# Ledger of designs, part 4: peptides against a protein of PDB entry 2Q3Z

Target 1, 272 residues: chain A of PDB entry 2Q3Z
Amino acid sequence: YVLTQQGFIYQGSAKFIKNIPWNFGQFEDGILDICLILLDVNPKFLKNAGRDCSRRSSPVYVGRVVSGMVNCNDDQGVLLGRWDNNYGDGVSPMSWIGSVDILRRWKNHGCQRVKYGQCWVFAAVACTVLRCLGIPTRVVTNYNSAHDQNSNLLIEYFRNEFGEIQGDKSEMIWNFHCWVESWMTRPDLQPGYEGWQALDPTPQEKSEGTYCCGPVPVRAIKEGDLSTKYDAPFVFAEVNADVVDWIQQDDGSVHKSINRSLIVGLKISTKS
Target 2, 254 residues: chain A of PDB entry 2Q3Z as posed
Amino acid sequence: YVLTQQGFIYQGSAKFIKNIPWNFGQFQDGILDICLILLDVNPKFLKNAGRDCSRRSSPVYVGRVGSGMVNCNDDQGVLLGRWDNNYGDGVSPMSWIGSVDILRRWKNHGCQRVKYGQCWVFAAVACTVLRCLGIPTRVVTNYNSAHDSNLLIEYFRNSEMIWNFHCWVESWMTRPDLQPGYEGWQALDPTPQEKSEGTYCCGPVPVRAIKEGDLSTKYDAPFVFAEVNADVVDWIQKSINRSLIVGLKISTKS

## One batch from the design tools (peptide; aimed at target 1 F158 N175 S261)

Design b1_p8_8_s2 (made by RFdiffusion4, then SolubleMPNN; from b1_p8_8, 5 letters changed)
Fold by OpenDDE base, seed 3:
Structure b1_p8_8_s2 (fold): chain B 272 residues (1-272), chain A 8 residues (1-8)
Amino acid sequence: as target 1 above (272 residues)
Amino acid sequence: EPQHPVRS
């Protein structure tokens, strides 16, 4: 989880699982230096360098910083996400074959955001950075991954009387989503939450005002302990949200229906 | 293959 530089990232759908090879390259020349630059341009360092540096011995702290800095939202982070198939002014997310080129481009262009990434690109870059910093990390893929936007552990669709989805404000389920899990102790939590911690660098929801997510103990998610920092409800929803249809009738009445055809969550962890 | 929303 630290020494392996090449691996696979799972993609596709729950019914058609695919994978791509990925070069994480954490030991490639100059990559450690780039990871250190990433830490040195993070908002917490810019606000108080001494405080930031004093906390870098904590994998919990570093993991959260990296989660925020891999995306360019709210900071000088690495990647700009895009999902609309319009990639002509950058590099298609599907074109990347490793983290090294992305990190080098970012650094060589004055820490300008690299265009473009999607979930597995964010996850892979985060994995590289965390491994480079000595934190055992793996990429995780979750099929039928929910994006809960209102923290109610539900994916809600608004439908007309004919069952057609109305508007563009509906929450969504991704065919797949990738994040990382990092191995660390959690001295900031009650005993028993050491081990794999979920971190999500894809900019989906803000955590404490920044597009970052985690670390949250995988055990806490499994056991349903949603009070556990950080971002347990969001990560829990990614793998275990229920789907609800709100069916609007012509008379103004609304009917709540549980959608049993959409099953959220099928997580696959890599062995390396 | 890109990431995309599941059809409902």
Scores: peptide ipSAE 0.541, ipTM 0.947, DockQ to the pose 0.546
OpenDDE base, seeds 1, 2, 4, 5: peptide ipSAE 0.533, 0.458, 0.511, 0.536; ipTM 0.947, 0.935, 0.943, 0.947

Design b1_p8_8_s3 (made by RFdiffusion4, then SolubleMPNN; from b1_p8_8, 4 letters changed)
Fold by OpenDDE base, seed 5:
Structure b1_p8_8_s3 (fold): chain B 272 residues (1-272), chain A 8 residues (1-8)
Amino acid sequence: as target 1 above (272 residues)
Amino acid sequence: EPQRPVSS
């Protein structure tokens, strides 16, 4: 989880699972230095360098910073996400074969955001960075992964009387989504939550004003302890949201229907 | 393979 530089990332769909090889390259020349630059350009460092540096001994703190800095939202982070199949002005997310080139491009261009990433790219880069910083980390893939936007643990589709989905910014389920799990103690929590912690660097929802997610104990998610910081409800929903259809009828009434055809969550953890 | 929304 720290020493392995090459691995596989799972993709595809629940019915058709695939994987790609990925070079994490955490020990390649200059990569550690780039990871340190990443820390030194984070908003917390810029606001108060002394305070930020004093907290870097905490993998909880560092993990949260990395989660935010791997994406370029709200800061000078590494990757710009794009999902609309228009990648001509950059590199297609599907073209990357490792983290090293991405990190080097970012650094060599003055910490300018790299175009483009999708979930596995974000996760893989985060994995590289965290491993560089000595935090055992693995990439995980969740199939039929929910994106809960309002923290109600539901994926809600609004439909007219004909069953047609209404609205442009509806909640949705990804065919797959990747994030990372990092091994750390949680002295900031009650005893028993040491171990794997979920961190999601893909910019999906803001946490405390920043596009970041976690760390949250995998145990807390499994046990449904949604009070556990950070971002337990969001991560819980990714793997266990219920899907609901709200169907508006002609008379103005609304019918709530549980969508049993969409089952959220099938998580696969890597062994490296 | 790209991420994409599942068909609802």
Scores: peptide ipSAE 0.564, ipTM 0.950, DockQ to the pose 0.544
OpenDDE base, seeds 1, 2, 3, 4: peptide ipSAE 0.560, 0.502, 0.557, 0.553; ipTM 0.951, 0.942, 0.949, 0.949

Design b1_p8_8_s4 (made by RFdiffusion4, then SolubleMPNN; from b1_p8_8, 4 letters changed)
Fold by OpenDDE base, seed 5:
Structure b1_p8_8_s4 (fold): chain B 272 residues (1-272), chain A 8 residues (1-8)
Amino acid sequence: as target 1 above (272 residues)
Amino acid sequence: EPQHPVSS
């Protein structure tokens, strides 16, 4: 996982799985240096350099920092996300073929955010950075991936009496979503949670005030231990949320209906 | 291929 520089990222939909080749390039010239710059511009370093540096021996700490710094939300992070198909003032997320160019652009432009990324771009860059830092990491794709905004483990659609969705549809299901899993021990948790840890660098929800996610033991998600830090409920919901329709009638009554046509979660882990 | 919301 650390040594492979080229791999595949899965995309598409549950019914039509696709993949693209990706050059992670963690050993290319200057990439490690850029990863170190990434650490040195993170908010925790800027607040207290000594404390931040002292904690960099912890993959848990570093993983969490990287998940926050790969996106430019709240900091001088690497990538700006965009999903509205208006990419003319930057690079289309679909045009990237590797992490190296992204990281080099970021560094060469004074740590200015790179336009643009979507989930697999965020995940791939995070994978590169984590591998550079010696943390075994792989990209993961989840089809029909839920974005739960209120940590109730539901995707809720509000509908009128005719079944038409009302509101802004803030909670939703992505055709696919990518994040990373990193191998590390968890001395901060009870025994048994060492192994793969989910980290999500796509800015979806804030964790402790920052757009970051994880690390959370994959085992905890599998077993439904939602008390496990970090961000277990959110990651759990990505792969396990139920979909509910709230149907409001003209008389003011509301009917709760389980939407069985939308099945959340189909996770594929890469072998590299 | 871009991300997009699934149909609901």
Scores: peptide ipSAE 0.536, ipTM 0.946, DockQ to the pose 0.541
OpenDDE base, seeds 1, 2, 3, 4: peptide ipSAE 0.535, 0.511, 0.536, 0.530; ipTM 0.947, 0.942, 0.946, 0.946

## One batch from the design tools (peptide; aimed at target 1 A146 I155 W174)

Design b1_p9_1 (made by RFdiffusion4)
Pose (drawn by RFdiffusion4):
Structure b1_p9_1 (pose): chain A 254 residues (1-148, 151-160, 170-248, 256-272), chain P 9 residues (1-9)
Amino acid sequence: as target 2 above (254 residues)
Amino acid sequence: TTEKPVGTP
């Protein structure tokens, strides 16, 4: 979770899982410096640099800023999202085989966002950043499935959508800032829309808080709960509707 | 396969 520089990112579908190899490259030349730069351009550093550097004692603070800076609403984030099959301005999300070239591109262009990312690209870069800084991190994929004239499927078909698959990262740490018993894996989602409140979204939120439905636990628990849960009911006339099943075959490299 | 909304062909 810290030292291994290559891994797998799972894509495809719940029935046909694809394992895409990936070069996280967290110890390649210039990557650590790029990660320290990423921290020093974060909006909290601009607001209060002395405090920002002091808070870097916390993996909760750093995990939030690190993952949060990958797809940042501010112009100094690492990546820009796009899902319309129109990636001519730059580079397709399906092309990358690693996080390193993106990070180098980002540094070389005045810390401007690199075009383009999709959920697994953001998660992959977040893994590289956090592993480089020493926070044990893994990329995780969740799969969702549809069964087909449903209004539900039409509403979605035609960025908090429910996708065929969605990726995020999990980082390992204690949570002295929370009630006791929430140490361990924390979910961090670097995909784009910081929207409700706060400098960043989404996380870190304890995986246990998600499983337990304890959605008042910081940070951004409802956003992560929504990626692995969806309750759908029909009223033809009360009935459970399985046209959409969310939270299947959640996967990570062994 | 790329990321897309559920149900999209």

Design b1_p9_1_s1 (made by RFdiffusion4, then SolubleMPNN; from b1_p9_1, 5 letters changed)
Fold by OpenDDE base, seed 5:
Structure b1_p9_1_s1 (fold): chain B 272 residues (1-272), chain A 9 residues (1-9)
Amino acid sequence: as target 1 above (272 residues)
Amino acid sequence: MVQRPVGAP
């Protein structure tokens, strides 16, 4: 999880699982230096360098920083996400074959955001950075992955009596979503939460004002301990959200659709 | 392979 530089990332859908080879390249020339630059341009360092540096011995702290810095939202982070199939002014997310080129481009262009990434690109870059910093890390893929925006652990669709979807359709389920799991102790938590911690660098929801997510113990997610920092409800919902299809009638009544075929969550952890 | 929303159920 630290030494392996080549791996696979799972993609596709629950019914049609695919994978791509990926060069994480954490030991290639200059990559460690770039990871250190990433730390030195993070908002916490800019606010208080001494405090930030003093906390870099904590994989919990570093993991959270990396989660935020892999995306460029609200900082000098590495990647700009895009999902609208308009990639002509950058590199298509599907074109990347490894993390090294992305990180080198970021650094060589003055820490300017690299265009473009989607979930597996964010996850892969985070994996590279964390491995570079000595944190055992693996990429995880979750099929039918929910994006809960209102922290109710539900993905809700609203339909009128004619079956037409109402509202802004903000809540959604991805065909697949990737994030990382990192191995660390959690001295900031009650005993028993050491081990794999989920971190999600794809900018989906803000955590304490920053587009970052985790670390949260995988055990906490498995056991439904949503009080466990960081961001347990969000990560829990990614893998466990219930889908509700509401039918709204003219009389103001609402009722749930009887048939639901979509099941949220099918998580695959890489072996490398 | 692109990441994309699945359709509403």
Scores: peptide ipSAE 0.371, ipTM 0.891, DockQ to the pose 0.505
OpenDDE base, seeds 1, 2, 3, 4: peptide ipSAE 0.355, 0.351, 0.366, 0.365; ipTM 0.886, 0.883, 0.887, 0.883; seed 1 fails the geometry check

Design b1_p9_1_s2 (made by RFdiffusion4, then SolubleMPNN; from b1_p9_1, 5 letters changed)
Fold by OpenDDE base, seed 1:
Structure b1_p9_1_s2 (fold): chain B 272 residues (1-272), chain A 9 residues (1-9)
Amino acid sequence: as target 1 above (272 residues)
Amino acid sequence: EVQRPVGAP
């Protein structure tokens, strides 16, 4: 999880699991230097360099910074996400074969955001950076991955009296979603939460005002401890959300129905 | 392969 430079990332769907090869390249020339630049341009460093540097010995702190800096939201981060199939003014997310080219492009263009990424690209770059910084990290794929927007642990669909979905879907379930898990102790938490910590660099929801997510103990998610920092409810929902249909009637009444045909979550942790 | 929303039933 630190020494392996080439690996695989799982994609596809729950019924049709696929994978692609990926060059993480954490030991290639100049990559560590680029990772250090990433730290030196993060908002916390720019606000107070001394405070930021004093906290870089904490993998908890560094992991949270990296999750925010891999996306370009709110800062001089690495990647701009795009999902609308219009990639002509950049590089298609599907064309990347490794993290090295992305990081080099970012640095060589004055830390200008690289176009474009989707979840596995964000996760893979985060994995590279964290490995460079000595944090054991793996890419994780979750099939039927939920995006809960209102922190109620539900994916909610609004339907008319005929069962037809009304309006745009605010909340959603991805066919697959990728993030990373990093191995670290959690001295900031109660004992027992050391081990794999989930971090999600794909910009989905803001955490403390920044598009970042985690670290949160995988154990906390497994045990349903939603009070655990950081972002336990959101990560829990990614893998465990229930799906609810709200059926609206003309008289204003609403019927709540549990949708059992959509099962959220099938997580695969990579071995390399 | 692209990441995309799963269709609601």
Scores: peptide ipSAE 0.374, ipTM 0.888, DockQ to the pose 0.510
OpenDDE base, seeds 2, 3, 4, 5: peptide ipSAE 0.343, 0.369, 0.332, 0.373; ipTM 0.879, 0.888, 0.878, 0.888

Design b1_p9_1_s3 (made by RFdiffusion4, then SolubleMPNN; from b1_p9_1, 4 letters changed)
Fold by OpenDDE base, seed 4:
Structure b1_p9_1_s3 (fold): chain B 272 residues (1-272), chain A 9 residues (1-9)
Amino acid sequence: as target 1 above (272 residues)
Amino acid sequence: IEQKPVGEP
C-alpha cells in the first residue's frame, strides 16, 4: 500500500465492472518534493505555518489536508473537476494514465489547477500523495454510489404523474465513485477505530467549510456510527442511502414511494 | 469510462 507504484482502478457499473491500469508513481523523481509543496501551499500552512507543521506528524491531519488539496476548490489544489464532456481546453479525465503527469503539470505551472479530473483521478492523485507521505493508502470504488446533498441519508427524486424526474436533479447516484482508504490510528476517537479510514478528495460536499471529506473509520461506517468524525453521515450515505420517489398526483397530492430498483452501494477495495 | 448519474429516465 506504500510500495506499489502501479495498480488498477475499477470503473464502469455494478453490472459491467471495468478497470484501468494506473501509474501512481510515488517514487518517481521529484514526486515527493511536489507532495511537500502541496502541503506548503495549503490554507492552514498559509494561515499559520508553525501550527500546520507541528501537526504534520498526524496522519489524520495530513489526510484531511490532502483530501482538500487534491481538488482545487477553496485553495491552490491540484485538480479541477468536470463532468459535462467539454474538455477541449484541458485534458479529458479519461485520458490520464497516472498521477505523475498530473502532479508535475500542477507544480510546473505554478500550482495552477490541472484540467480535468473525475472521481478516480482525484482518488488516484490522493493515493499517490498519501503514499509519498508514508500513509498506507488504497483506491476504493463504490458502484451505485449516492451523493446525498442534504445529509438525510436519502436520495430523493421528485417525479410527475408520468414518473418523469422534475426539479434540478441535484441528488443523484453515480454509476461508480472512487475515493481512498488510508491506514491510521485514531487517537482522536474512542478505542477501536484504528485501521482503514475513508477519505474523499472529489469535491462533492463541504466539510467544515472546505471541499474535503474524512478521515472516517471504515468500521464506523460499517457499524452505522454516524457521530464519528469526520463526515460519517456523508460517507455512510454513499454506500447505504435509501432511494425515495416523491410522486406528484393530478390532485396536487404527493405520494412517497421507496424505490427498490435502485440499490445504493457496492464497494470494492483494492488489495495491492 | 466516464462517471455519470444513474436512475434517470
Scores: peptide ipSAE 0.373, ipTM 0.884, DockQ to the pose 0.543
OpenDDE base, seeds 1, 2, 3, 5: peptide ipSAE 0.368, 0.367, 0.185, 0.369; ipTM 0.888, 0.886, 0.817, 0.888; seed 2 fails the geometry check

Design b1_p9_1_s4 (made by RFdiffusion4, then SolubleMPNN; from b1_p9_1, 4 letters changed)
Fold by OpenDDE base, seed 5:
Parts: sequence; structure tokens; C-alpha cells
Structure b1_p9_1_s4 (fold): chain B 272 residues (1-272), chain A 9 residues (1-9)
Amino acid sequence: as target 1 above (272 residues)
Amino acid sequence: LEQKPVGAP
């Protein structure tokens, strides 16, 4: 995991799984220096450098910082996400073939956000950074991945009596979503939560005021321990959310329909 | 392939 510089990232859909080759390049020239710059421009360092530096021996702390800094939301992070197919003022997310060019562009432009990323780009860059910092890390793909915004473990669609979807449709299911898993001990938790920890650098929800996610033990997600920090309910919902259609009638009655035809969650980890 | 929403079921 730490030593592999070339790998594959899984994409597509549950029915049509695809992969792309990716150059993680964690040992290429200057990449470690860029990873250190990433740490030195993080909001926690800017607030209290001594405290931030004193905590960099913790993979838990570093993982959480990297999750936040791979996206440019609310900080000098690496990547700007975009999903509207309007990429003409940057690089299409689909054009990237590795993390090295992204990180070099970020650094060479004064830590200006790189345009553009989607989930696998965020995950791949995070994987590169974490590996570069000596944290065993792999990219994970989840098909039919839910984005739960209210931590109720449901993807809710509201419909009128005519079946027309109401509201802003803020909650959604991705065809696929990528994040990373990193191997670390969890001395901040009860015993037994060492091992793979999920981290999600794609800016989806704020955690403690920052667009970051995790680390959360994969074991906790598997066992449904939603009390386990960090962000267990969100990560759990990505892989286990139920889909609910709310039918609202003119009389004010509400009918709940659970659609089990769409299976949320099919997780594939990289074997590199 | 781009990441995209699956349609409402």
C-alpha cells in the first residue's frame, strides 16, 4: 500500500464496473515536499503551528487534516470539485491520469486550487498524500453510494400525489463514489478499532465545521457502531442508506414507500 | 466515466 506507485481506480456503475490506471507517484521528486506544504497551509497550523506540529505524529490527526486539505473548501486545499460538465476553464476531472501533476500544479501556482476534481480524483490525491506521509492507504469505490445530508440514514424523495418530485433533491445516490481507507491504530477509541479507517476527501458534508470526513473504523461501519468518531453516521449511510419515497397527498396524509429495488452500497477496495 | 447521480428510483 505505501510502496505501490501505480494502481487502478474502479469507476462506472454496479452493473458496468470499469477501472482506470492511476499514477499515485508518492515517491516522485518533490512530492513529499508538496505534502509537507499541504500540512503547513492547513487551518490548524495557521491557527496554532506548535499544536498542529505536535499532533503530526498521530495518523488519526494527519488523516483528518489531509481529508480536509485535499479539497479546497474553506481553505487553501488542492482540488475544486465540479460535476456540471462545464470544465472549459480548467482540466476535466476525467483527464487526470495521476496525482503527481495535480499536486505539482497546486504547489507551482502558489497553493491555488486545481480545477477540477470528482470523487476518484479527490480520493487518489488523498491516497498519494497519505502514502507519502507513511500511512498505508488504498482507494475504495462504492457503487450506488448514498449522500445523506441529515444523518437519518435515509435517502428521501418527496413526491406529490402525481408522483412529481418536490424539494431541492439535495440528497442523492451516486453511481459510484470513491474515498480512501488508511491503516492506523485508534488510541483515541476503545480497544478493537485498529485497522482500516475510512476517510473521505470529497467535499460532501461538514464535520466539525470543515469539509472533511473520518477517520472512522471500517469495523465500526460494518458493525453499525454509529457513535464512533469520526463521522460514522455519514460513512455508514454511504454504504447502507435506505431509499424512501414520501408521497404527500392534498389531504396532508403522508405515505412512506421503501424502494428496495435499488441496492445502496457495493464496496470495492484496491488490492495494490 | 464521470461521477453522476443515479436517477430517483
Scores: peptide ipSAE 0.335, ipTM 0.882, DockQ to the pose 0.511
OpenDDE base, seeds 1, 2, 3, 4: peptide ipSAE 0.087, 0.324, 0.042, 0.301; ipTM 0.791, 0.867, 0.771, 0.862; seed 4 fails the geometry check

Design b1_p9_2 (made by RFdiffusion4)
Pose (drawn by RFdiffusion4):
Structure b1_p9_2 (pose): chain A 254 residues (1-148, 151-160, 170-248, 256-272), chain P 9 residues (1-9)
Amino acid sequence: as target 2 above (254 residues)
Amino acid sequence: SSESPVASP
């Protein structure tokens, strides 16, 4: 989770899982410096640099800023999202085989966002950044499935959508800032919309808090709970509707 | 399959 520089990002569907190899490249030349630069341009550093550097004692703080800076609403984030099959301004999300070229591109262009990312690209870059800084991190994929004239599927078909698959990262750490027993894997979601409140979204939120439905636990627990849970009920006339099943075959490299 | 809104194939 710290030292291995290549891994797998799972894509495709719940029935036909694709394992896409990936070069996280966290120890390639210039990557650590780029990661330290990423911290020094984060909005909390601009607000109070002395405090920001002091808070870098915490993997909770760093994980939040690190993952949060990958797809940042501010113009100094690493990547810009796009899902309309129109990637001519720059580079397709399906083209990348690693995080390194994106990070170098980002540095070289005044810390401007690189076009374009999709959920697995953001998650892959977040893994590189956090593994470089020493926080044990893994990329995770969740699969969702539809069964087909449903209003539910129409509403979605025609960015908090429910997708065929969605990726995020999990990082390992204690949580002395929370009630006891939430140490371990924390979910960090670098996909784009920081929207409810706060400088960043989403996470870190303990995976256990998600499994337990303890959605008052910081940070951004409802956003991660929503990616792996959806409750759908019909009233033809009360009935459970399985036209949408969310939270299947959640996967990571062994 | 690339990332897209959930739908039956």

Design b1_p9_2_s1 (made by RFdiffusion4, then SolubleMPNN; from b1_p9_2, 6 letters changed)
Fold by OpenDDE base, seed 3:
Structure b1_p9_2_s1 (fold): chain B 272 residues (1-272), chain A 9 residues (1-9)
Amino acid sequence: as target 1 above (272 residues)
Amino acid sequence: EPQQPVRPP
């Protein structure tokens, strides 16, 4: 989890699981230095360098910072996400084969955001950075991954009387989504939550005002302890959300129906 | 393949 520089990232769909090779390259020349630059340009450092540095001994703190800094939202972060198949002014997310080129490009262009990433790219870069910083980390893939936008643990679709989805703002389920799990103690929590912690660097929802997510104990998610910081409800929903259809009728009435055709969550963790 | 939304049935 720290020593392996090459691995595989799982992609595709629940029905058609595939993987790609990925070079994490955490020990390649200059990569550690770039990771340190990443820490030194984070908003917390810029606000109070002494306080930020004093907290870097905490993998909980560092993990949360890295989660925020791997995406360029809110800060001088590494990657800009794009999902509309228009990548001509940058690099297609599908073309990346490792984290090293991404990090080097970011640093070499004055910490300018790299175009473009999708979930596995964000996760892979985060994995590289966290490993560089001595935090055991692995990339995980969740198939049929829910993106809960209103923190109600539901994916809600609004439908007309014919079952057609209405409106432009629907919650969604990804065919797959990647994030990372990092091994750390949780002295900030009650005993028993040490171990794997989920961190999600893909900019999906804000956490305490920043596009970041976690760390949250994998155990807390498995046990349904949604009070556990950070972002337990969001991560829980990624793997466990229920799908609900709101069926509108001509008379203005609305019928709630549980959609059992969409099963959220099939998580695969890498062994290396 | 890219990450993309699942079309609800």
Scores: peptide ipSAE 0.543, ipTM 0.946, DockQ to the pose 0.522
OpenDDE base, seeds 1, 2, 4, 5: peptide ipSAE 0.536, 0.507, 0.522, 0.539; ipTM 0.944, 0.940, 0.943, 0.944

Design b1_p9_2_s2 (made by RFdiffusion4, then SolubleMPNN; from b1_p9_2, 6 letters changed)
Fold by OpenDDE base, seed 1:
Structure b1_p9_2_s2 (fold): chain B 272 residues (1-272), chain A 9 residues (1-9)
Amino acid sequence: as target 1 above (272 residues)
Amino acid sequence: MPQHPVRPP
C-alpha cells in the first residue's frame, strides 16, 4: 500500500469486470518533489502558509487537501475531468498508463491542469501522491456507483405516466467509479473509526465549498453512521443509494416507485 | 475503458 509502484485498477461493469495495469511510480525521480509542490500551491497554503504547514502532520488534513488538489476545480489542481468523448485538445483519459507522466506534465507546465481525467485517473494520481507522503493508500472501484446530488441517499428518475424518463438529471449511476482508501487514525472522531478512510478526488460534489471528498471512515459507511465527517452521506450513497422513480400524472400528482432493477454498489478494493 | 451512466430501465 506504500511500497508497491505497479498495480492494477479495476474497470468495466459489475457483470464484466476488467482491469488495467497502472504505474503509480511514487518513488520515481522527482515525484516526491512534485507532491510537495502540490501541497505548496493548495489554497490553504496560499491563504496561510504557517497554518497549512503546521497541519501537514495530520493525514486527515493532508488527505482532504490532496482530494481537492488532484482535480483542478477551485484551484491549481492537477487534472481536468471530461466525459463527453471529445479529448482532441488533450490526452484521452483512456491513454494514461501511470501517474508519473501526469504529475510531470502538471509541474512542467507551471501547475497547469492536465487534460484529461476520469475517475480512475483521479484516484490513481491521488493514490500516488498519498503514498509519496507516507499514507498507505489503495484504489477502490465501485460498480453501479451512484452520484447523489441532493444528499437524500436516493437516485431519482422522473417519468411520465407511461414510465418514460423525462429530461436529463445530474444524478445518475456510473457503470463504475474509482476513489481511494487511506489508512489513518481519526483523532478528530469518536474512538473506533481508525483504519481505512474513503477519499474521492473526482469532482462530483462540493464539500465545504471545495470539490473534495473525505476522509470518511469505511467503518462509518458500513455501519450507516452518516453524522461522521467528512461527507459520509455522499460516500454512503455511492455504495448504498436506493433508486426511485417519480411517475408524474397529468394532474400534477406524483407517484413514488422503488426501482429494484438498478442495484447500487459493488465495491472492490485493490491490493496494489 | 471510460465511465458512462447506466441506462435506467
Scores: peptide ipSAE 0.508, ipTM 0.939, DockQ to the pose 0.504
OpenDDE base, seeds 2, 3, 4, 5: peptide ipSAE 0.480, 0.506, 0.492, 0.479; ipTM 0.934, 0.940, 0.936, 0.933

Design b1_p9_2_s3 (made by RFdiffusion4, then SolubleMPNN; from b1_p9_2, 6 letters changed)
Fold by OpenDDE base, seed 3:
Structure b1_p9_2_s3 (fold): chain B 272 residues (1-272), chain A 9 residues (1-9)
Amino acid sequence: as target 1 above (272 residues)
Amino acid sequence: EPQHPVRPP
């Protein structure tokens, strides 16, 4: 979790699980320095350096900062996400084979966002950074991963009377989604929530005004304790959301139907 | 393989 520089990231679909090799490279030359730069350009440091530095002894605080800084949303973060298959002005997310090149490019170009990443790239870079900072971290893949946009623990599809999906802004389920789990104590929570904490660096939803997610105890998600900070409802929904179809009839009536054909969540964690 | 939305049936 800290010592392994090479590993595998799981991809594909629930029916067809794939993996790719990934070089995390947390011990390669200059990578620790880049991770420190990442901390020094975060919005909290820029706002109050003394306060930020005083909190860096907390893996909870650092983990949350890293989850926000791995994406370039809201800050001078590392990666720009793109999913539309148009990567000609950058590097295809599928081309990356490790975190080191990404981090070096980011630093060498004056902390300009690197084009492009998708979920596993975000997760892998976050994993590298957190490991560099001494936080045991692993990449996690969740198949049929829900993206709940309105915090109701549902993935909602609006359909016409013929069952056709209506509207451009539907909630979605990813074929797979990657995030990280980091091992830390949670002195900010009630006893029993130490251990693996989920952190999601892919910019999906804002948390307290920033595209970041977690840390949230894996135990809390498993037990359904949605009151635990940070972002328990969102992470819970990623693995446990129910799918609902709203079927509109010609008379304007709407029928709610539970969609049992889409089962959200199949989480695979690496043992390495 | 890229990350992509699952098409609801």
Scores: peptide ipSAE 0.536, ipTM 0.943, DockQ to the pose 0.510
OpenDDE base, seeds 1, 2, 4, 5: peptide ipSAE 0.533, 0.494, 0.529, 0.530; ipTM 0.942, 0.936, 0.941, 0.941

